# Ledger of designs, part 65: peptides against a protein of PDB entry 7AE7

Target 1, 321 residues: chain A of PDB entry 7AE7
Amino acid sequence: KVYKDLREFLEVLEQEGQLIRVKEEVNPEPDIAAAGRAAANLGKNQPAVFFEKIKGYKYSVVTNVHGSWQNHALMLGLDKNTSTKDQFYELNRRWDKFPVPPNVVKREAAPCKENVIDKDINLFEILPLYRINEQDGGFYISKASVVTADPEYPDDFNKLNVGTYRIQVKDRDRVGIQALAMHDIAVQLEKAEAENKPLPIAITIGNNPLVTFMASTPVGYNQNEYEFVGALQDGVPMDIVKSDLYDHLYVPAGSEVVLEGHIIPRVRTVEGPFGEFPGSYSGARLQCEVKIDRITHRTNPIFENLYLGIPWTEIDYLMAL

## One batch from the design tools (peptide; aimed at target 1 D136 V270)

Design b2_p24_6_s1 (made by RFdiffusion4, then SolubleMPNN; from b2_p24_6, 15 letters changed)
Fold by OpenDDE base, seed 2:
Structure b2_p24_6_s1 (fold): chain B 321 residues (1-321), chain A 24 residues (1-24)
Amino acid sequence: as target 1 above (321 residues)
Amino acid sequence: MDKEREEIIKKNKERNEAARKAFL
């Protein structure tokens, strides 16, 4: 099976008994993190946890979407009981289909374009933000697929990068992003900052699970993650749509939320601390800052965020492949 | 809802400012 968006995948997870739906209103802290830990304690078949109602917020949160081998098998459209060995075999078989170019859909056909916010940007109106860990320096967006291009070659689709980065919410329209020197975004940012230019960015949240998977998987600088998503869909192209602000940035057509903006050149602000692992905090550091200039979102957007807990995190499943 | 959200935003700002002051 191929999934168009997060919603279609969540429906399959629910049908397969790999999603718990919490219908009662919860407090964003500590209840989301506590329920994630409780789900992790249910054993090897860790379900996703969907929170329908969050106190102080309008919309829903889902966590632990990639948090088990069963969820990973279902992501590949396999039986949930498919062995890890057979999942790897199928992944490798599909990988050889690269490249599978995406379909560019019209704006009116893209669910991520259902609603637009272009003034008075407030991330807290759209995203039910919470601390993942009790000692986090703020709220994090930890499962975003971040889209950037090479500013020297903006029309080179092979240099379009879709990556996963740690994003701290700083204000209503400001986020800090951790761009490490080993990531493709750092190369692109260096080029923009050399000219004192903003780097265009689209931060996409709540994607097709294979987009989230590929955004966490290292590929070559001249390889497009969307072309691997099509390969992992067994040769079915994924749907992308042009960003509203930038001619050269394309986002998943089915994204729940798209934050369009720019990395402010030569600005660094304090980011962190963040609990990357249970009981381990990365110290605060000077990191890049993004201004959010536009939001597009689906009606009743679902905020997908990372589960961080004991004994394993979703990162362990996303990076194990 | 709006008052609760404004308190959440305020607390997030205060935490970010505290982290900034602890770093400097």
Scores: peptide ipSAE 0.438, ipTM 0.902, DockQ to the pose 0.796
OpenDDE base, seeds 1, 3, 4, 5: peptide ipSAE 0.154, 0.045, 0.065, 0.022; ipTM 0.764, 0.696, 0.712, 0.611

Design b2_p24_6_s2 (made by RFdiffusion4, then SolubleMPNN; from b2_p24_6, 13 letters changed)
Fold by OpenDDE base, seed 5:
Structure b2_p24_6_s2 (fold): chain B 321 residues (1-321), chain A 24 residues (1-24)
Amino acid sequence: as target 1 above (321 residues)
Amino acid sequence: MKEELEKIEEENKARNAAAEAAFL
């Protein structure tokens, strides 16, 4: 089975008994994190947790989408009881199908383009933001697939990078991003900052589960993550669409939310702390700042965010392969 | 170090709370 978007995957998780719906109104804090921990305590078959109603917000949150081997098997379109060994064998078999080029769809065919916000941008109106951990220095977007290009070779599709980075909300239209020197985004940012130019960026939220998986998986600088998504779909291309601001940036056609903007050149602001692991905080640091210039989103967008509960965390499943 | 982290955390929490309060 292949999924066009997050919604088709959530439907399968629910049919397979791998999704819990919280139908009662919850507080953003501490109830989202508490309910996630309670679901994790149900054993090895950890379900996704879907919060239908969040006090003060219009839209829903889903967590722990990749938080089990059952969910990982279903992501690959396998039986949920497929062994970790057989999942790894099938993943490697499909990996050898690289490259599988994506389909470029028209703007009118892309669900991520259903709504546009181009003025008075407020992230709190679109995303039910909350602290993931009690000691976090603010609200985090921790499961976004971030799209950037090489500013020297903007038309080279093989240098289009889709990565997962720690993102702290800083203002209504600003986020901090952790671009470490080991990440492909840091190479692209260095080139932009040498010329004192902004780096174009698209922060995509609520994707096809294989996009999120590939954005968390290191690949070569001249390899496109979307061409691996097609390989992992057993040779079925994924659907992408041009960003609204940049001809050279492509986003998943089915994204729930797309934040389009730029990294401000040579600006660094305080980001963190963040509880990346239970009982350990990465210290506060000076990090890059992104200005959000445009938002596109699906009607009633689902905020997919990372579950950081008791081990095994969702990161442990995303990085275990 | 600890005092600098606490100050930074308070500044970030205050900024995010101001952004949230201006939405409600």
Scores: peptide ipSAE 0.017, ipTM 0.525, DockQ to the pose 0.088
OpenDDE base, seeds 1, 2, 3, 4: peptide ipSAE 0.000, 0.009, 0.014, 0.012; ipTM 0.275, 0.314, 0.409, 0.409

Design b2_p24_6_s3 (made by RFdiffusion4, then SolubleMPNN; from b2_p24_6, 12 letters changed)
Fold by OpenDDE base, seed 4:
Structure b2_p24_6_s3 (fold): chain B 321 residues (1-321), chain A 24 residues (1-24)
Amino acid sequence: as target 1 above (321 residues)
Amino acid sequence: MKEELEKIEEENKERNAAAEKAFL
C-alpha cells in the first residue's frame, strides 16, 4: 500500500484499530497531552489520537501517528503485526531502490493548494496550537517537514533538503526554527547569511507518513529525501508540487498545510525552553526567525503534531530506524 | 472562537517575552 497523503494513512490506521477518534470538544491544554499519555498507556500497540474538535479552533489535531511498531508497519504498507525484524529487512530492501525521482504535479492537481492565505496571516486560525508540555516557553510545531534549497545551486534538485526541525510559534506570522550545524539547512542558511540574503523556506505539515519519516532520517547533502520516499514506496514515485513563492522549492502535493516564507538573515531570537521529555527541558537559546509570507492548505486541514509522552515518545519510533 | 484565538495569541506573546527576558 502507498499513501498519497496523511488522510489516506489515517483511514488505514482507523480501519486497522490503530487510531482513536475523540469526537467530544477538548481543551487544547491539558486534554491533548493527557489523551496522548492515556493512549501511550494502552501498551505496545499505541494508536494515533485524532481530535475532531478543539475549543477555540476550527480544525482538528492528530498526534502519535508514528507512535508504534504497528503504525510503522502500516506506514510501510505491511501487515500491522509484521515483526520489527521484518520491517527493518523490508526497509533495507527498499532503500536500495534509491533514487526514485518524484512526480511533479500541476498546481491545480495538488490538494495542498485548495486554499490560499497571502494577507493578514494568522497561524492560530489554521493550526490548533497548544503547549505540548506545561513548562514549554510557547507553542511548537514539532512534526513539520521543512523544505530548503542551496542558495548557490537553487536548481540542483539533489541539494533540495527536507528536514525536521524544532519550530516555536513566535507570532501570527513568525516562527523560530532550530537549525543545528549538523543539519543541511544550516549549510544553506550560512550561504544565504554570508550575502545577507533571506533563505527561502517551506514548512509543510500533515504529510504522507514516509515524507515525515525521511525528513527525520539523515541523508547526504547531495541526496534528496523525496527520492528516498519513492524508494520506500517500493519504487512508486511520490507526488510533489512547486511552491507558490519559489520556483526551486517543491512541497508534497498532499500536505495539509504549507507555510511559505523566508529565514530572516542574521536575526536571532530566543527560542525555548522545550520539554523534549517530561521534566527535561532544553534551555532557551538564540535561534533563527522565519517570516511566513503565504499559506496554502487543504480544506479542513489536519494539524499533525508530535506526541512527547511517557514512556515511549513518537520520536523514539521515528529515530529508531 | 475569535476571542479565544486572541487570548491564545496574547498568552503566547507573553510566554515568548518572558523567555526573552530570562535569556538576557
Scores: peptide ipSAE 0.012, ipTM 0.397, DockQ to the pose 0.807
OpenDDE base, seeds 1, 2, 3, 5: peptide ipSAE 0.000, 0.000, 0.000, 0.000; ipTM 0.258, 0.274, 0.345, 0.241

Design b2_p24_6_s4 (made by RFdiffusion4, then SolubleMPNN; from b2_p24_6, 11 letters changed)
Fold by OpenDDE base, seed 4:
Structure b2_p24_6_s4 (fold): chain B 321 residues (1-321), chain A 24 residues (1-24)
Amino acid sequence: as target 1 above (321 residues)
Amino acid sequence: MEKELEEIIEENKKRNAEAEAAFL
């Protein structure tokens, strides 16, 4: 099984008994984290948790999408009861199919382009934002696949980077991004800042689960994560579409939300603190700031966000691979 | 809904400002 988008994956999770729907209105804090902890306590078969109604917001939240070995097996299009050993064997077998180039679809064929906001940008109208931990310095987008390119080689598709970075919401149209020196985005930003130029960026939310997986998996600077997604789809290309603002940035065609903008050159603002684990905070740091210039989104967009809780986090499954 | 959203946005701004002040 191959998934075009998050919705096809959530449908399979629900059919397989790996999705809990919360139909009653919840408060973002503390109910999302509390329900995630309750789901984590159901044993080894941790389901995704889908919140249909969030107080103060129009749209839905889903968490813990990658939060179990069953969900991971289903992501690979395997039986949910496939052993971890057999999942790793299949992952390695498919990895050798790299590269599998993506299909570039037309704008009119991309679900992420159903709605456009190009003025009066307000992230809170589209995303049911919340604080993941009680002492976080603000609201976070913790499971986005962030697309950037090499500003010296913008047309080199092999240098297109799709990575996962911690994103703090600063205002209606501004986010802080944690770009560490070990990340490919930091190399690209350094080149842009050397010329005092903005770095084009697309922050994509609610993707095909293999896109989210590959965005969290380190690859070489001259390797494209989308070509690995096609490999992990057993040789089926994924669908990408050109961003609206930038000819050289491509986003997953099925993304629930795409935030298009730029990293402001040579600006650093306080980002954090963020609770990576309960009672363990990464301290505040000076980090980059992104201006959001355009949003595209699916009708009734689903905000996929990371579950961080005890005893297991969703990160434990994303990094165990 | 609009008023509640503005309150949420303002709360996030306040939290960011408190974190910034604690860093300095």
Scores: peptide ipSAE 0.611, ipTM 0.941, DockQ to the pose 0.848
OpenDDE base, seeds 1, 2, 3, 5: peptide ipSAE 0.600, 0.604, 0.582, 0.593; ipTM 0.938, 0.940, 0.936, 0.937

Design b2_p24_7 (made by RFdiffusion4)
Pose (drawn by RFdiffusion4):
Structure b2_p24_7 (pose): chain A 313 residues (1-149, 158-321), chain P 24 residues (1-24)
Amino acid sequence: KVYKDLREFLEVLEQEGQLIRVKEEVNPEPDIAAAGRAAANLGKNQPAVFFEKIKGYKYSVVTNVHGSWQNHALMLGLDKNTSTKDQFYELNRRWDKFPVPPNVVKREAAPCKENVIDKDINLFEILPLYRINEQDGGFYISKASVVTANKLNVGTYRIQVKDRDRVGIQALAMHDIAVQLEKAEAENKPLPIAITIGNNPLVTFMASTPVGYNQNEYEFVGALQDGVPMDIVKSDLYDHLYVPAGSEVVLEGHIIPRVRTVEGPFGEFPGSYSGARLQCEVKIDRITHRTNPIFENLYLGIPWTEIDYLMAL
Amino acid sequence: SPKIEEAIKMNDEAAPELDEEQEE
């Protein structure tokens, strides 16, 4: 099976006993992060945890989506009990199907274009943001696929919420931004960027894939789907930016020129906190989202947690 | 890459102060 969006994958997970629904209202901190750690601590058949009610928020949160070999196998469309070695072989075989060009769809057909917010941008009205770890510098978006501009790149970068319409980003960790970053800051021009949240599991998996192999990232997702192309749609504001047609939330924005502010600290996959450093800020100009969006976020702590599964094979 | 070099320098200069504040 191939998943057009996060919601089809969550349906499969629930049918397979790999998704737990938390119906009672929970506080943002530390409840969501504590549940994410506990789900990771179950050791075997760790499920995704779905929080339907978060105090003071309108929408829902899902965590630990990739955080088990059962979830990982179901992401690949295999039986949930497929051994890790056999998943490795299936990924090795599909790796060679690269490239599979994506299908570009019209705006009216992309579920991520159901709702538009073009003014008075407020991330908190859409995303139930919360603190992941006690010493984090702020509330983080820890599982976004970021699109920048064959020269289109998708990657995963931790994003700290700085204001209702502003976030932080480590721009010098996106090694295609940094030739356009110099030109843009030298000429005081903004650099367009797209932040996608709540995606097809293979899109997130591709976004965590090593940068050393300069692929064409969406064309790699079609390879992981064993030859089935993925659907992408053009962003409202920037014609050279394409986002997954099924994303739950799309934040279209730009990197603010000549602005450096304190970002962090935040957790890193080796199990420790990073330090606080001066980083770039991104201004959100537009939000498009599916009706009743789901905030797919990720808990990160002492290994093994969900990030290890996203990096392993 | 003068603007990048300047930004790196600023970040290195701010690192000890930010480490001290993080320890507090």

Design b2_p24_7_s1 (made by RFdiffusion4, then SolubleMPNN; from b2_p24_7, 18 letters changed)
Fold by OpenDDE base, seed 1:
Structure b2_p24_7_s1 (fold): chain B 321 residues (1-321), chain A 24 residues (1-24)
Amino acid sequence: as target 1 above (321 residues)
Amino acid sequence: MATLQEFLAEQAAAAPALAAAQAA
């Protein structure tokens, strides 16, 4: 099975008994984080948790999408009871199919383009934002696939980077992003900042689960994560679409929300603290700031966000392969 | 499908174990 988007994957998770649907209205705090923690206590068979209604917000949240070996098997289109060993062998087999170039679809065919916001941008109207941990210094977008390119080689598709970074919401149209020196985005930002230019960025939320997986998997600077997604789809290309603001940035066609904007050159703002693990907080740091200039989104967008649970986090499943 | 109430009840039952893990 191959998935075009998050929604097709959530449907399979629900059919396989790997998704809990919460139909009752919840408070964004503490109920979402509370519900995450309870799902973690289910042991090895941790389901995704889908919150249909969140008080004060229009849209839904899903968490713990990758939070079990069963969910990981289903992501690969395998039986949910496939052993970790067999999942690993299948991943390695499919990895050898790299590169599988993506299909570039027309704007009109991309679900992420159903709605546009280009004025009076307010992230709180689109994303049901909440504190993941009680002591978090703000609201985090923790499971975004962030698209950037090399500003010296904007037409080199092999240098297009799709990565996962810690993102704190700073204002209605501002986010802080943690770009560490070891990340490909930091190399690209350094080049832009050397010229005092903005770095174009697309922050994509609620993707095909293999996009989220590959965005969390380190690859070479001259390797495109979308070409690995096609490999992991057993040779089926994924669908991408050109961003609205930038000719050189491509986003997953099925993204629930796309935040298009730029990293402000040579600006650093306080970000954090964030609980990367329950009881373990990274300190506040000076990080890059993104201005959001345009949003595209699916109708009734689903905010996919990370679940941080004990003893095994969703990050552990994303990194364990 | 576990209801929110069942889920919150399971969470409340697990809360002592979580508090112990955070205090360790």
Scores: peptide ipSAE 0.020, ipTM 0.446, DockQ to the pose 0.017
OpenDDE base, seeds 2, 3, 4, 5: peptide ipSAE 0.000, 0.009, 0.018, 0.005; ipTM 0.298, 0.426, 0.494, 0.378; seed 2 fails the geometry check

Design b2_p24_7_s2 (made by RFdiffusion4, then SolubleMPNN; from b2_p24_7, 17 letters changed)
Fold by OpenDDE base, seed 3:
Structure b2_p24_7_s2 (fold): chain B 321 residues (1-321), chain A 24 residues (1-24)
Amino acid sequence: as target 1 above (321 residues)
Amino acid sequence: MKTLEEFEAERAAAAPALAAAQAA
C-alpha cells in the first residue's frame, strides 16, 4: 500500500484501529496534549489522535501519526503486526531502490493548491495552534517538512533539501526556525547570508507519512529526500508540485498546508523555550526568522503536529529507524 | 548537478522496471 497524502494514511490508521477520533469540541490547551498523553499510556500500540473540532479554530488537528511500531508498519504498507525486525529488513530492502525520481504534477492536479492566501496572512486562521507543553515559549509547528535549495545551484535537484526543523510561530506571518549547523539548510542559509540574500523556503505541513519520515532522516547533501520516498514506496514515485513563489522549490502535491516565504538574511530573534522531551526544555536562543509570503492549502486542512509525551515521543519513533 | 530534465529522463528510463515491480 502506498499513500498519496496524509488523509489516505489516516484512513488506513482508522481502519486498522490505530486512530482515535475525538468528535467533541476540545480546548487547544490543555486537551490536545492531555489526550496525546492518554493515548501514549494505552501501551505498546499507540494510536494517532484526530481532533475534529478545536475551540476557537476552524480546522482539525492530528497528533501521534508516527507514534507506534504499528503505525510505522502501516506507513510502509505492511501488516500492522509486522515485527520491528521485519520492518527494518523491508526498509533496508526498499532503501536500495534509491533513487526513485518523483512525479512532477501540474498545479491544477495538486491538492495543496486548492486554496491560496497571498495577503493578510494569519497562521492562526489556517493552523489550530496550541502550546504542546505548558512551559513552551509559544506555539510550535513541530512536524513540518521544510523545503530549501542551494542558492548557488537552484536547478540542482540533488541539492533540494527536505528537512524537519523546530518552528516557533512568532507572528501572524512570521516563524522562527532552528537551523543547526549540522543541517543541510544551514549550509544553504550560509550561502544566502554571505550575499545578504533571502533564502527561499517552503514549510509543508500534513504530508504523506514517508515524506515526514524522510524529512526526519539524515541523507547526503547531494541526495534528494523525495527520491528516497519513492524508494520506500517500493519504487512508486511520489507526487510533487512546483511552489507558487519559486521555480526551483517543489513541495509534496498532497500537503495539507504549504507556507511559502523566505528566511530573512542576517536576522536572529529569540526562539524558545521548547519542551523537546517531557521535563526537558531547550533554552531560549537566537534563531532564524522566516517571513511567510504565501500560503496554499487543501480545503479543511488537517494540522499534523508532533506528539511529545512519555514513554516514547513520536520523534523517538521517527529517529529509531 | 541533476536537472529536472535529467530527473525526468531517469524516471522515464526506470518506468518499465518500476511498473514490473509494482505489478509484483
Scores: peptide ipSAE 0.125, ipTM 0.659, DockQ to the pose 0.012
OpenDDE base, seeds 1, 2, 4, 5: peptide ipSAE 0.000, 0.000, 0.000, 0.000; ipTM 0.272, 0.260, 0.284, 0.258; seed 1 fails the geometry check

Design b2_p24_7_s3 (made by RFdiffusion4, then SolubleMPNN; from b2_p24_7, 17 letters changed)
Fold by OpenDDE base, seed 2:
Structure b2_p24_7_s3 (fold): chain B 321 residues (1-321), chain A 24 residues (1-24)
Amino acid sequence: as target 1 above (321 residues)
Amino acid sequence: MATIAEFLAEAAAAAPALAAAQAA
């Protein structure tokens, strides 16, 4: 089975008993994190947790989407009881199909384009933001697929990067992003900053689970993550759409939310602390700042965010494949 | 009011896949 978007995957997770739906209104803090911890205590078959109602927010949150081997099997369109060994075998078999070029769909065919916000941007109106850990220095977007291109070769689709980075919400239209030197985004940012130019960026939230997986998987600088998604879909292309602000950026057609903007050149602001691991916090650092210039989103967008609870986190499953 | 943790534990216990994992 291939999934077009997060919603199709969540439907399968629910059908397979791998999603808990919380219908009661929850407080953003501490309830979402507490619920994540409770889900982690359910053993090896940890479900996704879908919060339908968050106090003070309009939209829903889902966590722990990748938080079990069963969820990973289902992501690959396998039986939920498929062994880790057989999942790895199937991943490797499909990996050899690279590249599988994505389909570029028209704007009107892309669910991520259903709604537009281009003025009075307020991330808190679109995303039910909460602290993941009690000691977090702010609200984090921890499961975004961030799209950037090479500023020197903007038309080279093979240099289009889709990566997962730690993103702290700093203001209504501002986020901090951790672009480490080992990440492809850092190479692209360095090129932009050398010229004192903004780096165009699209921060995509709530994707096809294989997009999120590939965004968390290191690939070559001249390899496009979307072409791997098509490979991992057993040769079925994924659907992408051109960003609204930039001709050279493409986003998943099914994204729940797309934050389009730019990394401000040569600006660094305080970010963190963040609980990267349960009970382990990174110190505060100076990180890049993104201005959000446009939002596109699906109607009733689902905020997919990372669960970092004890004993086994969603990131452990994302990094274990 | 059951804590969200208790609600999730109950909801998970009701999920066939989680019931199988608790029995293993």
Scores: peptide ipSAE 0.024, ipTM 0.534, DockQ to the pose 0.012
OpenDDE base, seeds 1, 3, 4, 5: peptide ipSAE 0.021, 0.006, 0.010, 0.015; ipTM 0.473, 0.371, 0.436, 0.430; seed 5 fails the geometry check

Design b2_p24_7_s4 (made by RFdiffusion4, then SolubleMPNN; from b2_p24_7, 16 letters changed)
Fold by OpenDDE base, seed 2:
Structure b2_p24_7_s4 (fold): chain B 321 residues (1-321), chain A 24 residues (1-24)
Amino acid sequence: as target 1 above (321 residues)
Amino acid sequence: SATIEAFLAEQAAAAPALAAAQAA
């Protein structure tokens, strides 16, 4: 089975008994984090947790989408009881199909384009933001697939990068991003900053689960993550659409939310602390700042965010594959 | 916190798939 978007995957998780739907209104703090901990305590078959109603917000949150081996099997379109060994075998078999080029769909065919916000941007109106950990210095977007291109080779599709980075909300229309030297985004940013130019960026939230998986998986600088998604879909191309602001950036057609903007050149602002691991906090650091210039989103967008609870985090499953 | 933890535990116990996984 291949999924077009997060919603098709959540439907399968629910059908397979791998999603808990919380229908009552919850407080964003501490209830979302508490529910994540409760889900982690359910043993090896940890479900996704879908919060339909969050006090003070309009939209829903889903957590722990990748939080179990059963969820990973289902992501691959396998039986949920497929062994970890057989999942790895299937991943390796499909990896050999790389590259599988994506389909570029028209704007009118892309669900991520259903709604547009291009003025008076306020991230808090679109995303039910909460502290993931009690000691976090702010609100984090922890499961975004961030799209950037090489500013020297913007038309080289092989240099289009889709990565997962730590993103702190700084203001209504600003986020901090952790671009470490080991990340492909840091190479692209260095090139832009050398010329004192903004780096175009699209921060995509609530994707096809294989997009999120590939965005968390290191690949070569000259390899496109979307072409791996097609390989992991057993040779079925994924659907992408051109960004609204940039001709050279493409986003998943099914994204729940797309934040389009730019990294401000040669600006660094205080970011953190954040609980990267249970009981381990990174200190506050100077990080890059993104200005959000445009938002596109699906009607009733689902905010997919990481669960970082003890003993096993969703990151542990994403990094273990 | 305690209410949502109890709710999730009840939902998990009610889910046949989770019951089967606890029995294995």
Scores: peptide ipSAE 0.079, ipTM 0.642, DockQ to the pose 0.012
OpenDDE base, seeds 1, 3, 4, 5: peptide ipSAE 0.013, 0.021, 0.014, 0.018; ipTM 0.461, 0.613, 0.481, 0.572; seed 1 fails the geometry check

Design b2_p24_8 (made by RFdiffusion4)
Pose (drawn by RFdiffusion4):
Structure b2_p24_8 (pose): chain A 313 residues (1-149, 158-321), chain P 24 residues (1-24)
Amino acid sequence: KVYKDLREFLEVLEQEGQLIRVKEEVNPEPDIAAAGRAAANLGKNQPAVFFEKIKGYKYSVVTNVHGSWQNHALMLGLDKNTSTKDQFYELNRRWDKFPVPPNVVKREAAPCKENVIDKDINLFEILPLYRINEQDGGFYISKASVVTANKLNVGTYRIQVKDRDRVGIQALAMHDIAVQLEKAEAENKPLPIAITIGNNPLVTFMASTPVGYNQNEYEFVGALQDGVPMDIVKSDLYDHLYVPAGSEVVLEGHIIPRVRTVEGPFGEFPGSYSGARLQCEVKIDRITHRTNPIFENLYLGIPWTEIDYLMAL
Amino acid sequence: EEEEFEEEIEELREKLEEIREEVA
């Protein structure tokens, strides 16, 4: 099976006993992060946890989506009990199908374009933001796929919420931004960027794939789907930016020129906190989202947690 | 420099908690 969006994958996870629904209202902190750690602590057949009600928020949160070998195998469309070695072989075989060009769809057909917010941008009205770890510098978006501009790149970068319509980003960790970053800051021009949340599991998996192999990213997702192309749609504001047609939330924005502010600290996959450093800020100019969006976020702590599964094979 | 960063982080946390209460 191939997943057009996060919601089809969550449906498969629930049918396979790999998704737990929390119906009672929970507080943002520390409840969501504590549940994410506990789900990772179950050791075997760790499920995704779906929070339907978060105090003070309108929408729902899902965590630990990739956080088990069962979830990982179901992401690949295999039986949930497929051994780790056999998943490695299946990924090795599909790796060679690269490239599979993506299908570009019209705006009216992309579920991520159902709702538009073009003014008075407020991330909190859409995303139930919360603190992941006690010493984090702020509320984080820890599982976004970020699109920048064959020269289109998708990657995962931790994103700290600074204001209703502003976030932080480590721009010098996106090694295609940094030739356009010099030109843009030298000329005081903004650099367009897209932040996608709640994606097809293979899109997130591709976004965590090493940068050393300069692939075409979306064309790699079609390879992981064993030759089935993925659907992408043009962003509202920037014609050279394409996002997954099924994303739950799309934040279209730009990197603010000549602005450096304190970002962090935040957790890193070796199990420790990073330090606080001066980083770039991104202004959100537009939000498009699916009706009743789902905030797919990720808990990060002492290994093994979901990030290890996203990096392993 | 470290004390300044801690202060800025504290202020950011308070501001984000206030924004969240207004959304409620």

